# Peptides against a protein of PDB entry 7BDX, part 2

Target 1, 212 residues: chain A of PDB entry 7BDX
Amino acid sequence: EMGAAACTLLWGVSSSEEVVKAILGGDKALKFFSITGQTMESFVKSLDGDVQELDSDESQFVFALAGIVTNVAAIACGREFLVNSSRVLLDTILQLLGDLKPGQCTKLKVLMLMSLYNVSINLKGLKYISESPGFIPLLWWLLSDPDAEVCLHVLRLVQSVVLEPEVFSKSASEFRSSLPLQRILAMSKSRNPRLQTAAQELLEDLRTLEHN

## One batch from the design tools (peptide; aimed at target 1 I121)

Design b2_p22_1_s4 (made by RFdiffusion4, then SolubleMPNN; its pose is not in this set)
Fold by OpenDDE base, seed 1:
Structure b2_p22_1_s4 (fold): chain B 212 residues (1-212), chain C 212 residues (1-212), chain A 22 residues (1-22)
Amino acid sequence: as target 1 above (212 residues)
Amino acid sequence: as target 1 above (212 residues)
Amino acid sequence: SLAPGAKLGERSLAPGAKLGKK
């Protein structure tokens, strides 16, 4: 209970840039982000049996942790900190996104995908994520999710790769050969306007890359 | 572990006025301060046997909670919130200061006394604390502590009462009859310069009140 | 006008966190 309440408050205040700078300027930041990865991993590993109620103190605690990581990654100094000093946390997020089944822990997946998208704003972060083993298969696995919000944040992460020629050129052959084009085309017809727009923009970006 | 790390970060960032305003502007503040009192009470009740190592995750968690309360009370809106909406937490702090033996949990006592002193900056807060049952006996109990930092923060809280005629007049008879004058005179000769100064100033303030 | 290609970091709102309107 008290830990979840404290993390929820810390998540709320981490929406401020000055609070993120204060978190990172302290000697406690490294320990906090190390334990964050371990705590999220422990939670995901506990899901194999009991339906942890999405509203449990434990679920809310892990959502707050993923929200804090997202808010840190939203800022330039936070992205640099994560990519330089907390790579294990990024590796953990990529692993946990692979371990979670389609439809499992949707809210946590969205927050983790938002954190990876925020890290991908920096070329160092985008390189690190995209050079991770199994990254392209992981994107397609995540895009198979029935949840429109998960799929939206996956498409935005895919677009971040497609929009960076230096990153896209390294994986272009694997990307083109495995691209779930029919799934993206189906999403471009979604009733969700955000998902529809993201799928249309990605299809336009991909067409531009086939003609060049 | 993770809860203590999150609370330690929240404590560090709560040194900012804007962070305190953000904490109090959320719908989670009331729940957080309610659970804070319960968590501190649970910790103090667990001390009757095992020497909880002062460096344990549990001890550091409770120190961070008391530090957050202190930082909230350092600001005008935080004092108003505590005195208007979290009186149960103030009652809990007064109770726990009575339950702790001399020399027990010195760092926690100091943080709790600092929070009460910060609340006493507002006349509403000073009235509420000083009108609490057993307040004057509690001050003398706390002043019996062997720790110079505990005694310093007790003397500052006593001075806050003495400097407010509207509050002091209500308890002046009990205060004068029970005043540990020999203890305060001994503190005015302390080798600790902060304790020495606080005891000298209080003795001067008391002499001024005897002649009026 | 933000340049069309400027990736903005997205903030996650904690449930019930009132964004203080500045």
Scores: peptide ipSAE 0.186, ipTM 0.825, DockQ to the pose 0.082
OpenDDE base, seeds 2, 3, 4, 5: peptide ipSAE 0.183, 0.180, 0.183, 0.186; ipTM 0.826, 0.826, 0.827, 0.827

Design b2_p22_4 (made by RFdiffusion4)
Pose (drawn by RFdiffusion4):
Structure b2_p22_4 (pose): chain A 212 residues (1-212), chain B 210 residues (1-210), chain P 22 residues (1-22)
Amino acid sequence: as target 1 above (212 residues)
Amino acid sequence: EMGAAACTLLWGVSSSEEVVKAILGGDKALKFFSITGQTMESFVKSLDGDVQELDSDESQFVFALAGIVTNVAAIACGREFLVNSSRVLLDTILQLLGDLKPGQCTKLKVLMLMSLYNVSINLKGLKYISESPGFIPLLWWLLSDPDAEVCLHVLRLVQSVVLEPEVFSKSASEFRSSLPLQRILAMSKSRNPRLQTAAQELLEDLRTLE
Amino acid sequence: DLPPLPPLPTTPPPPSPVGPLP
């Protein structure tokens, strides 16, 4: 209970750039981010499906961990630190997104997809994520999630890699062969404006790159 | 005059999340949200045989109080703090909406309905408001108000209550059937475009979940 | 760092008219 309370407080204060700089400056953050991925992996493996039932100081603990990772990656030196020091944590995030079934731990998936988008803002972070093993199959599969917030953060991540045609050119062929053009087109007609324009903007960029 | 000027200044700066977080600790020593409800209750009681006066120092004081409550509830930890600590203030807001006759204190009713909408974004806040005494009769009473802005914010709150699970097993199935569907339909053909669209949106949501 | 994506719009388009409900 005490461990989760401290992680929740750290999640609250980690929204500040001054606090994020202080976390990376203290010679203990490397250990914190290594054991963070182990705790997130342990939490996901412990779930035999079901849902989560807002596990008392268990789910709040991992949510605080993913929340901290997201708030750190939201700061320039935070996403820089993560791609240099905590590349194993990025591997764990990408692995746990594929390991989590659609509809299972939706809040955890959005926090994790938010952190991947933030790390992709760093040039090396974009290279590392896009060059990870089944990255493209993972994207199109996360789009098969019924939750609209998960689909929105997948489209935002896809738009981030698509906005760097140099990195996008390495993962050619499968971007035309396997992309769920129909699902993205359905998302460009959603009554939700943030999801609708995210898919509309991604479609504009996808059609423009195939011709230009 | 001095009290209202300081409250208006606080309403201006309360649009910041950093300021809202700073306000939530101050409620301990000086019961800011406890005495806010008393001041709002005292103001409405003082309008015995009369309606609003406006441009007054007393009118802008309570407007600033309701505006601050709304700007606090607009922040996630603000609406979380209100539903945990300031449930009496939420009671007072819900009470004063029913106590205010139609056409009386229109600006105050709109600001109060905006704060209830914001608190309803929090899961416990939605339960607390929808399970409050006389809540459905209050929605009907507020929709009988001639002012379009008040009707719009009632429909926005009703839309917030209609969306999300609320057990869904006839707990929310009866809430939808008990609404003034005729009035909502009349407001769907309204000449005020903002009101017409809110009633239209709510009607789509009522039909979608039927 | 690369530029972040702009904020997405929050305003929905106008709704369609709805008839009386049963």

## One batch from the design tools (peptide; made by RFdiffusion4; aimed at target 1 G67 I121 N122 R156)

Design b2_p26_8
Amino acid sequence: AAAAAARAAAARAEAAARTAEIRAEL
Pose (drawn by RFdiffusion4):
Structure b2_p26_8 (pose): chain A 212 residues (1-212), chain B 210 residues (1-210), chain P 26 residues (1-26)
Amino acid sequence: as target 1 above (212 residues)
Amino acid sequence: EMGAAACTLLWGVSSSEEVVKAILGGDKALKFFSITGQTMESFVKSLDGDVQELDSDESQFVFALAGIVTNVAAIACGREFLVNSSRVLLDTILQLLGDLKPGQCTKLKVLMLMSLYNVSINLKGLKYISESPGFIPLLWWLLSDPDAEVCLHVLRLVQSVVLEPEVFSKSASEFRSSLPLQRILAMSKSRNPRLQTAAQELLEDLRTLE
Amino acid sequence: XXXXXXRXXXXRAEAAARTAEIRAEL
């Protein structure tokens, strides 16, 4: 209970750039981010499906962990630190997104997809994520999630890699062969404006790159 | 005059999340949200045989109080703090909406309905408001108000209550059937565009979940 | 450069808001 309370407080204060710089400056953050991935992996493996039932100081603990990772990656030196020091944590995030079934732990998936988008803002972070093993199959599969907030963050991540045609050119062929053009087109007609324009903007960029 | 000027200044700076977080600790020593409800209750009681005066130092004081409550509830930890600590203030807001006759204190009713909408974004806040005494009769009473802006913010709150699970097993199935569907339909053909669109949106949501 | 800074600032603001919302829901 005490461990989760401290992680929740750290999640709250980590929204500040001054606090994020202080976390990376203290010589204990490397250990914190290594054991964070282990705790997130342990939490996901412990779930035999079901849902989460807002596990008392268990789910709040991992949510605080993913929330901190997201708030750190939201700061320029934070996403820089993560791609240099905590590449194993990025591997764990990408692995746990594929390991989590659609509809299972939706809040954890959005926090994790938010952090991957933030890390992709860093040039090396974009290279590391896009060059990870089944990255493209993972993207199209996360789009098969019924939750609209998960689909929105997948489209935002796809738009981020698509916005760097150099990195996008390495993952060619499968981007044209396997992309769920139909699902992205359906998302360009959603009554949710943020999801609708995200898919509309991604479709504009996808059609423009195939011709230009 | 001095009290209202300081409250208006606080309403201006309360649009910042950093300021809202700073306000939530101050409620301990000076019961800011406890005495806010008393001041709002005292103001409406003082309008015995009369309606609003406006441009007054007393009118802008309560407007600033309701505006501050709204701006606090607009921040995630603000609406979280209100539903945990300031449930009496939420009671007062819900009570004063029913106590105010139609056409009386229109700007105050709109600001108050905006704060309830914001608190309803929090899961416990939605339960607290929807489970409050006389809540459905209050929605009907507020929709009988001639002012379009008040009707708009009632429809926005009703839409917030209609969306999300609320157990869904006839707990929310009866809430939808008990609404003034005729008045919502009349407001769907309204000449005020903002009101017409809110009633139209609400009607779509009522039909979607039927 | 300026566009990348703007995109980063926007994402930072979204991350701060959404994480706060989820934390409040708990």

## One batch from the design tools (peptide; made by RFdiffusion4; aimed at target 1 I75 R79 S120 L126)

Design b2_p27_5
Amino acid sequence: AAAAAAREATAAADASAFTNGAALFTS
Pose (drawn by RFdiffusion4):
Structure b2_p27_5 (pose): chain A 212 residues (1-212), chain B 210 residues (1-210), chain P 27 residues (1-27)
Amino acid sequence: as target 1 above (212 residues)
Amino acid sequence: EMGAAACTLLWGVSSSEEVVKAILGGDKALKFFSITGQTMESFVKSLDGDVQELDSDESQFVFALAGIVTNVAAIACGREFLVNSSRVLLDTILQLLGDLKPGQCTKLKVLMLMSLYNVSINLKGLKYISESPGFIPLLWWLLSDPDAEVCLHVLRLVQSVVLEPEVFSKSASEFRSSLPLQRILAMSKSRNPRLQTAAQELLEDLRTLE
Amino acid sequence: XXXXXXREATAAADASAFTNGAALFTS
């Protein structure tokens, strides 16, 4: 209970750039981010499906962990630190997104997809994520999730890699062969404007790159 | 005059999340949200045989109080704090909406309905408002108001209550059937565009979940 | 530089929408 309360407080204060700089400056953050991935992996493996039932100081603990990782990656030196020091944490995030079934732990997936988008803002972070093993199959599969907020953060991440045609050129062929053009087109007609324009903007960039 | 000027200044700065977080600790020593409800209750009671006066120092004081409550509830930890600590203030807001006759204190009713919408974004806040005494009769009473802005913010709150699970097993199935569908339909053909679109959106949501 | 700033703004907007939802403000 005490462990989760401290992680929740740290999640609250981690929204500040001044606090994020202080976390990376203290010589204990490396251990914190290594054991964070282990705790997130342990939490996901412990779930035999079901849902989560807002596990008392268990779900709130991993949500605080993913929330902190997201708030750290939201700051320039935070996403810089993560791609240099905590590359194993990035591997764990990408692994746990594929390991989590559609509809299972939706809040955890959005926090994790938000952190991957934030890390992709860093040039090395974009290279590391896009060059990870089944990255393209993971993207099109996360789009098969019924939750609209998960689809929105997948499209935002796809738009981020698509916005760097140099990195996008390495993962060619499968981007044209396997992309769920029909699902992205359906998302360009959603009544939710943020999801609709995200898919509309991604479709504009996808059609423009195939011709230009 | 001085009290209203300081409250208006606080209403201006309360649009910041940093300021809202700073306000939530101050409620301990000076019961800011506890005495806010008393001041709002005292103001409406003082309008015995009369309606609003406007441009007054007293009118802008309670507008600033309701505006601050709204701007606090607009921040996630603000609406979380209100539903945990300031449930009496939420009771007062819901009570004063029913106590205010139609056409009386229109600006105050809109600001109050905006704060209830914001608190309803919080899961416990939605339960607390929808399970409050006389809540459905209050929605009907507020929709009988001639002012379009008040009707719009009632429909926005009703839309917020209609969306999300709320157990869904006839707990929310009866809430939808008990609404003034005729008045919502009349407002869907309204000459006020903002009101017409809110009633149209609500009607789509009522039909979607039927 | 400009592309990074746009992407950072989008990320901040998404984080704000996630945290705060469709909240109403007054002035």

Design b2_p27_8
Amino acid sequence: SPAAAPVDAAALAAAAAALAALAALAA
Pose (drawn by RFdiffusion4):
Structure b2_p27_8 (pose): chain A 212 residues (1-212), chain B 210 residues (1-210), chain P 27 residues (1-27)
Amino acid sequence: as target 1 above (212 residues)
Amino acid sequence: EMGAAACTLLWGVSSSEEVVKAILGGDKALKFFSITGQTMESFVKSLDGDVQELDSDESQFVFALAGIVTNVAAIACGREFLVNSSRVLLDTILQLLGDLKPGQCTKLKVLMLMSLYNVSINLKGLKYISESPGFIPLLWWLLSDPDAEVCLHVLRLVQSVVLEPEVFSKSASEFRSSLPLQRILAMSKSRNPRLQTAAQELLEDLRTLE
Amino acid sequence: SPAAAPVDAAALXXXXXXLAALAALAA
């Protein structure tokens, strides 16, 4: 209970750039981010499906961990630190997104997809994520999630890699062969404006790159 | 005059999340949200055989109080703090909405309805408001108000209550059937565009979940 | 690349001054 309370407080203060700089400056953050991935992996493996039932100081603990990782990656030196020091944590995040079934731990998936988008703002972070093993199959599969917030963060991540045609050119062929054009087109007609324009903007960029 | 000027200044700066977080600790020593409800209750009681005066120092004081409550509830930890600590203030807001006759204190009713909408974004806040005494009769009473802005914010709150699970097993199935569907339909053909669209949106949501 | 906004010290000072003035009146 005490462990989760401290992680929740750290999640609250981690929204500040001054606090994020102080976390990376203290010679204990490397250990914190290594054991963070182990705790997130342990939490996901412990779930035999079901849902989560807002596990008392268990789910709040991992949510605080993913929340901290997201708030750290939201700061320039934070996403820089993560791609240099905590590349194993990025591997764990990408692995846990594929390991989590659609509709299972939706809040955890959005927090993780938010952190991957933030890390992709760093040039090396974009290279590392896009060059990870089944990255493209993972994207199109996360789009098969019924939850609209998960679909929105997948489209935002896809738009981020698509916005760097150099990195996008390495993962060619499968971007044209396997992309769920129908699902993205359905998302460009959603009554939710943020999801609708995210898919509309991604469709504009996808059609423009195939011709230009 | 001085009290209202300081409250208006606080309403201006309360649009910041940093300021809202700073306000939540101050409620301990000076019961800011406890005495806010008393001041709002005292103001409506003082309008015995009369309606609003406006441009007054007293009118802008309570407007600033309701505006601050709204700007606090607009921040996630603000609406979380209100539903945990300031449940009496939420009771007072819900009570004063029913106590205010139609056409009386229109601006105050809109600001109060905006704060209830914001608190309803929090899961416990939604339960607390929807399970409050006389809540459905209050929605009907507020929709009988001639002012379009008040009707719009009632429809926005009703839409917030209609969306999300609320157990869904006839707990929310009866809430939808008990609404003034005729008045919502009349407001869907309204000449006020903002009101017409809110009633239209709410009607779509009522039909979607039927 | 995006950067976080700095702390708004002026708004915090104004809020403190307003609360101090209300505390003085309440006293």

## One batch from the design tools (peptide; aimed at target 1 P146 D147)

Design b2_p28_3 (made by RFdiffusion4)
Amino acid sequence: AAAEAAAAAMEAAAAAAEAAAAAAAAAA
Pose (drawn by RFdiffusion4):
Parts: sequence; structure tokens; C-alpha cells
Structure b2_p28_3 (pose): chain A 212 residues (1-212), chain B 210 residues (1-210), chain P 28 residues (1-28)
Amino acid sequence: as target 1 above (212 residues)
Amino acid sequence: EMGAAACTLLWGVSSSEEVVKAILGGDKALKFFSITGQTMESFVKSLDGDVQELDSDESQFVFALAGIVTNVAAIACGREFLVNSSRVLLDTILQLLGDLKPGQCTKLKVLMLMSLYNVSINLKGLKYISESPGFIPLLWWLLSDPDAEVCLHVLRLVQSVVLEPEVFSKSASEFRSSLPLQRILAMSKSRNPRLQTAAQELLEDLRTLE
Amino acid sequence: AAAEXXXXXMEXXXXXXEXXXXXXXXXX
């Protein structure tokens, strides 16, 4: 209970750039981010499906961990630190997104997809994520999730890699062969404007790159 | 005059999340949200045989109080703090909406309805408002108001209550059937565009979940 | 249209997923 309360407080204050700089400056953050991935992996493996039932100081603990990782990556030196020091944590995030079934731990997936988008803002972070093993199959599969907030964060991540045609050119062929054009087109007709324009903007960039 | 000027200044700065977080600790020593409800209750009681006066120092004081409550509830930890600590203030807001006759204190009713909408974004806040005494009769009463802006914010609150699970096993199935569907339909053909679109949106949501 | 019907089905499925999560949280 005490461990989760401290992680929740750290999640609250981690929204500040001044606090994020202080976390990376203290010589204990490396251990914190290594054991964070282990705790997130342990939490996901412990779930035999079901849902989560807002596990008392268990789910709030991992949510605080993913929330901190997201708030750290939201700061320039935070996403820089993560791609240099905590590459194993990025591997764990990408692994846990594929390991989590559609509709299972939706809040955890959005926090994790938000952190991957933030890390992709760093040039090396974009290279590391896009060159990870089944990255493209993972993207099209996370789009098969029924939750609209998960689809929105997948499209924002796809738009981020698509916005760097150099990195996008390494993962060619499968971007044209396996892309769920129908699903993205359906998202460009959703009554939710943020999801609709995200898919509309991604479609504009996808059609423009195939011709230009 | 001085009290209202300081409250208006606080309403201006309360649009910041940093300021809202700073306000939530101050409620301990000076019961800011406890005495806010008393001041709002005292103001409506003082309008015995009369309606609003406006441009007054007293009118802008309560407007600033309701505006601050709204700007606090607009921040995630603000609406979380209100539903945990300031449930009495939420009671007062819901009470004063019913106590205010139609056409009386229109600006105050809109600001109050905006704060309830914001608190309803919090899961416990939605339960607290929808399970409050006389809540459905209050929605009907507020929709009988001639002012379009008040009707718009009632429809926005009703839409917030209609969306999300609320157990969904006839707990929310009866809430939808008990609404003034005729009035909502009349407002769907309204000459006020903002009101017409809110009633249209709410009608789509009522039909979608039927 | 077919795309609009698919989008509506997606929105319904999202609402159902939220309902299941909320029911599980209430049971807790």
C-alpha cells in the first residue's frame, strides 16, 4: 500500500519538467527504470485474462509506473535518457502491448502507447521503436482493438513514424501490404472528432507518400 | 466591493491547473468550498420577492464563486477533490438549482450547471449527482426554463449522465425513459442553433442506447 | 455507407468495453 502511494505521488509530480530533470539527475533512476519494466511484466503475466477489477494498490501501482514512464518521456531529456539508458524498458513496453489481448487492460495500453509516441519524438527513439521486431504487425493488430482511445494512440504513433519518410523507407513493402486501409478509412468517418481527424490526417499522409 | 474584486481575480487565475492544485490545500485552514456554498445559499435566500439585479457587487461575487467551483472541477484532481471533500457544496449547488425559479439568476444557474457537468466527468461525481434526491424532477424543472443557455447546459448534463455504463441493467434503461422526450424533441427543432444541436446530439444518444 | 456502419459498430464496441470495465470496477 505504501509503495503504490509513493508511486502515485511521483506520477503526480512527474508532470513537471523540473521534477523530471531532478529524477534523471539523481543516481538511482537507472535502477528505478530497470525494475519498472520487471514490475510491469510481472503484472501482465499475473493476469489470466479476466479484466483488472481496479486491483487495490496493484493496478494503481503499475498505472503509476506507466504514468511516470509517459511523463518522463514527455520531456526532451526524459525521452533522451530512456533511449540511452532504459532500452530494456522500451523492449518491455513493446512486448507487453502485443502480450495484452484486445479489451484487456485498456488504460495500461493507452499509457504505454502514449509513452512510445513520446519517445518517438526523439530521433534515436523513433529509430529504436520502428526497428523493433514485429513492430508493423503490432501496429495493425493494436488497431483491431474495439476501444477508440487505443485506436487513436495507435494512429498517432503510426503518423509519427510516417512523418519521417527516411525511417518509414526502411520498413517499406509491409507498410503497403499489411496496412488496415479499411479500418483507418472507417476511423475517418467516426463521430469522435479527435479519432476522425487523426485517421483523416493519416490517410492524407499515406496516399501522398505512395505518389510523391 | 473588495470581496467581489478578489473573487473575480481568483476566477481569472483559476483557469490554470497550477492554480487549481494550489487552491485544494487552502480549503483545509480556511474552509473555502464550505463557506462558498454558504455564501451562494445566502445570496439566493436574499432574493426573496425579487429576481437578479446584475452589474452589482453582490451579483459578481457569487458569479466568481460559481466560476471558481467550475474552473476547479474542470481539472481532474479538482473534480476528484470536490466529490471526496466538498460533497456539501455539491448538495448546495443541486439544492439552489431547484430553489431558483425559472428566469431567476440565469447566469448563476448556467455556471452552476457547468460545474455539475465537470464533476460528472469523475466516476464518483457522476454517481453522486445522478443519485441525489429529486435529480430527475430537477432536470425536468430546469428544462422548463425559458432561457436557452440554461436548457443547453441541462441537456449537456443529461447527455453526460446518459453516456457510460451506470450498471446499464435497467439502472440506466429507466433513466432514459423517464426524461422529457417531448421537450427535448421541441428543443431539437429550436431556432437557437447551439440548443438545437445539443438536443439533436442527446436525441441521437438516446436512440443509440435504446 | 459501409465505412460509416463500420465506424458505428466500433463506437458500440468501445461503449461495451467501457461498460464491462466499469462493471468489473463496481464489483471490486

Design b2_p28_6 (made by RFdiffusion4)
Amino acid sequence: ALAAFAAAAAALAAAVAAVVAAAAAAAA
Pose (drawn by RFdiffusion4):
Order: structure tokens, then sequence, then C-alpha cells
Structure b2_p28_6 (pose): chain A 212 residues (1-212), chain B 210 residues (1-210), chain P 28 residues (1-28)
């Protein structure tokens, strides 16, 4: 209970750039981010499906962990630190997104997809994520999730890699072969404006790159 | 005059999340949200045989109080703090909406309805408001108000209550059937565009979940 | 840096408290 309360406080204060700089400056953050991935992996493996039932200081603990990772990656030196020091944590995030079934731990998936988008803002972070093993199959599969907030964060991540045609050119062929053009087109007609324009903007960029 | 000027200044700066977080600790020593409800209750009681005066120092004081409550509830930890600590203030807001006759204190009713909508974004806040005494009769009473802005914010609150699970097993199925569907339909053909669209949106949501 | 952050948050809380207290004193 005490462990989760401290992680929740740290999640609250981690929204500040001044606090994020102080976390990376203290010689204990490396250990914190290594054991964070282990705790997130342990939490996901412990779930035999079901849902989560807002596990008392268990789900709030991992949510605080993913929330901290997201708030750290939201700061320039935070996403820089993560791609240099905590590449194993990025591997764990990408692995846990594929390991989590659609509709299972939706809040955890959005926090994790938000952190991947933030890390992709860093040039090396974009290279590391896009060059990870089943990255393209993972993207199209996360789009098969019924939750609209998960689909929105997948489209924002796809738009981020698509916005760097140099990195996008390495993962050619499968981007044209396997892309769920129909699902993205359906998302460009959603009554939710943020999801609708995200898919509309991604479709504009996808059609423009195939011709230009 | 001095009290209202300081409250208006606080309403201006309360649009910042940093300021809202700073306000939530101050409620301990000086019961800001506890005495806010008393001041709002005292103001409506003082309008015995009369309606609003406006441009007054007293009118802008309560407007600033309701504006601050709204700007606090607009921040995630603000609406979380209100539903945990300031449930009495939420009771007062819901009470004063019913106590205010139609056409009386229109600006105050709109600001109050905005704060309830914001608190309803929090899961416990939604339960607390929807499970409050006389809540459905209050929605009907507020929709009988001639002012379009008040009707708009009632429909926005009703839409917030209609969306999300609320157990969904006839707990929310009866809530939808008990609404003034005729008035909502009349407001769907309204000459006020903002009101017409809110009633239209709400009607789509009522039909979608039927 | 953490000390500076805590000082800035304390200063802002004090400033807000002062404004609320001045409003309460005037209402009294």
Amino acid sequence: as target 1 above (212 residues)
Amino acid sequence: EMGAAACTLLWGVSSSEEVVKAILGGDKALKFFSITGQTMESFVKSLDGDVQELDSDESQFVFALAGIVTNVAAIACGREFLVNSSRVLLDTILQLLGDLKPGQCTKLKVLMLMSLYNVSINLKGLKYISESPGFIPLLWWLLSDPDAEVCLHVLRLVQSVVLEPEVFSKSASEFRSSLPLQRILAMSKSRNPRLQTAAQELLEDLRTLE
Amino acid sequence: ALAAFXXXXXXLAAAVAAVVXXXXXXXX
C-alpha cells in the first residue's frame, strides 16, 4: 500500500519538467526504470484474462509506473534518457502491448502507447521503436482493438513514424501490403472528432506518400 | 466591493491547473469550499420577493464563487477533491438550482450547471449527482426555464449522465425513459442553434442507447 | 532543483491563501 502511494505521488509530480530533470539527475533512476519494466511485465503475466477489477494498490501501482514513464518521455531529456539508458524498458513496453489482448487493460495500453509516441519524438527513439521486431504487425493488430482511445493513440504513433519518410522507407512493402486501410477509413467517419481527424490526417499522409 | 474584486481575480487565475492544485490545500485552514456554499446559499435566500440585480458588487461575488467552483472541477484532481471533500458544496449547488425559480439568477444557474457537468466527468461525481434527491424532477424543472443557455447546460448534464455504463441493467434504462422527451424534441427544432444542436445530440444518444 | 520546485509551489499556495483570506476578511 505504501509502495503504490509513493508511486502515485511521483506520477503526480512527474508532470513537471523540473521534477523530470531532477529524477534523471539523481543516481538511482537507472535502477528505478529497470525494475519498472520487470514490475509491469510481472503484472501483465499475472493476469489470466478477466479484466483488472481496479486491483487495490496493484493496478494503481502499475498505472503509476506507466504514468511516470509517459510523463518522463514527455520531456526532451526524459525521452533522451530512456533511449540511451532504458532501452530494455522500451522492449518491455512493445512486448506487453502485443501480449495484452484487445479490451484487456485498456488504460495500461493507452499509457504505454502514449509513452511510445513521446519517445518517438526523439530521433533515436523513433529509430529504436520502428526497428523493433514485429512492430508493423503490432500496429495493425492494436488497431483491431474496439476501444476508440487505443485506436487514437495507435494512429498518432503511426502518423509519427509516417512523418519521417526516411525511417518509414526502411519498413517499406509491409506498410502497403498489411495496412488496415478499411479500418483507418472507418475511423475517418467516426462521430468522435479527435479520432476522426487523426484517421483523416493519417489517410492524407498515406495517400500523399504513395504518389509523391 | 473588496470581497468581490478579490474573488473575480481568483476566478481569472483559477483557469490554470497550477493555481487549482494550489487552491485544494488552502481549503484545510480556511474552509474555502465550505464557506462558498454558505455564501451562495445566503445570496439566493436574500432574493426573497425579487429576481437578480446584476452589475452589483454582490452579484459578481457569487458569480466569481460559482466560476471558481467550475474552474476547479474542470481539473481532474479538482473534481476528485470536490467529490471527496466538498460533498456539502455539491449538495448546496443542487439545492440552489431547485430553489431558484425560472428566470431568476440565470447567469448563476448556468455557472452552477457547468460545475455539475465538470464534476460528473469524475466517476464518483457522476454517481453523487445522479443519486441526489429529486435529481430527475430537478432536470425537468430546469428544462422548463425560458432561457436557452440554462436549457443547453441542463441538456449537456443530461447527456453526460446518459453516457457511460451506470450499471446499464435498467438502472440507466429507466433514467432515459423518465426524461421529458417532448421538451427535448421541441428544443431539437429550436431557433437557437447551440440549443438545437445539444437537444439533437442528446436525442441521438437517447436513440442510440434504446 | 526539487527544493526550488517545492519553494515555488509553496509561494504560489501562499499567494492564493492570501487572496482567499483577504476576500474572507472583507466579507466579514

Design b2_p28_8_s2 (made by RFdiffusion4, then SolubleMPNN; its pose is not in this set)
Fold by OpenDDE base, seed 1:
Structure b2_p28_8_s2 (fold): chain B 212 residues (1-212), chain C 212 residues (1-212), chain A 28 residues (1-28)
Amino acid sequence: as target 1 above (212 residues)
Amino acid sequence: as target 1 above (212 residues)
Amino acid sequence: DVKEKVLYSRERKAALEAELAEEARAAA
């Protein structure tokens, strides 16, 4: 309980750039983010056994950890830190997104996807995650989720790849051959305006790339 | 381990006034400080059984909690919050200081005493703690500690009482009748310059009060 | 033009940085 409360407070205050700088300026950042990955992994592995209540202290604890990572990645110096010094954590996030089933742990998926999107703002970060083994298949696996918010954040991440020529050129063949076009078209007709817009923009981006 | 790491980071960033305001501006502050008191109490109660290693994760966790309270109390709005909304935590700190033996958990004692001193900067806070049952006997119990840093912070807290006429007048009779004068005189001859200065200043303040 | 879209996307990402942090905080 106390750990979850502390992490929740740390998550809340980490929305400030100055707080992120303070977290990273200390000598404890590396250890913290190393243990963060391990803790998140342990949580996800525990879900297959007991129906862990989504509203448990353990869940809140892990949500807060994912939130902290997202908030750190929202800042330029935080992205630099993650890409240079905490690549194992990024690998863990990608792994966990693959381990979770569609509809499972939606809130955690959203936070993890937001963190990856933030990392993708940095070209070095985008290159790193896009070159991860199974990255393209993982995107399509995640896009099969019934949750509109999960799908929205997947589409945003896909757009980050598509709009960077240097990154897209390396995966263009695999991307074109495996693209779930019907799924994206269905999303472009969603009643959720955010999801609809994201899907339409991605479809427009893809059309533009075919004409060039 | 993860809880201790999170609390340690939160402690570090709570040195900023803006972070303290952010902690208190959220809807989670009350719950956090409520559980803080309970956690600290549980730790102290566990010390009588097993020789808990002072360098344990549990110890680090509790030190960080006490540090956060101290940092919050260092800010005007933090003092207001503690005195108005978290009096139970102040009561717990006073209790724990009484439960610990001389020489036991020195670092925790110092942090708790620093928090009480910070609270004493506010007149309302000073009134509250000084009117707590057994406050004067507790000060003398703490002053029997062999640790110079503990004794230093006790003397500073005593000075906060002595220098406030409205507060001192209420306890002046008990204070004069129970004052460990020989102990304070011994401290005024300490090789520790901070302890020596604090003891000398207190003795001067007491002499001034006898002449008025 | 792809270049124009890339620039727009980068500008949009930069503008969304604070919003993403706020969304994460709001989810707490």
Scores: peptide ipSAE 0.023, ipTM 0.771, DockQ to the pose 0.057
OpenDDE base, seeds 2, 3, 4, 5: peptide ipSAE 0.024, 0.024, 0.009, 0.017; ipTM 0.772, 0.772, 0.756, 0.766; seeds 2, 3 fail the geometry check

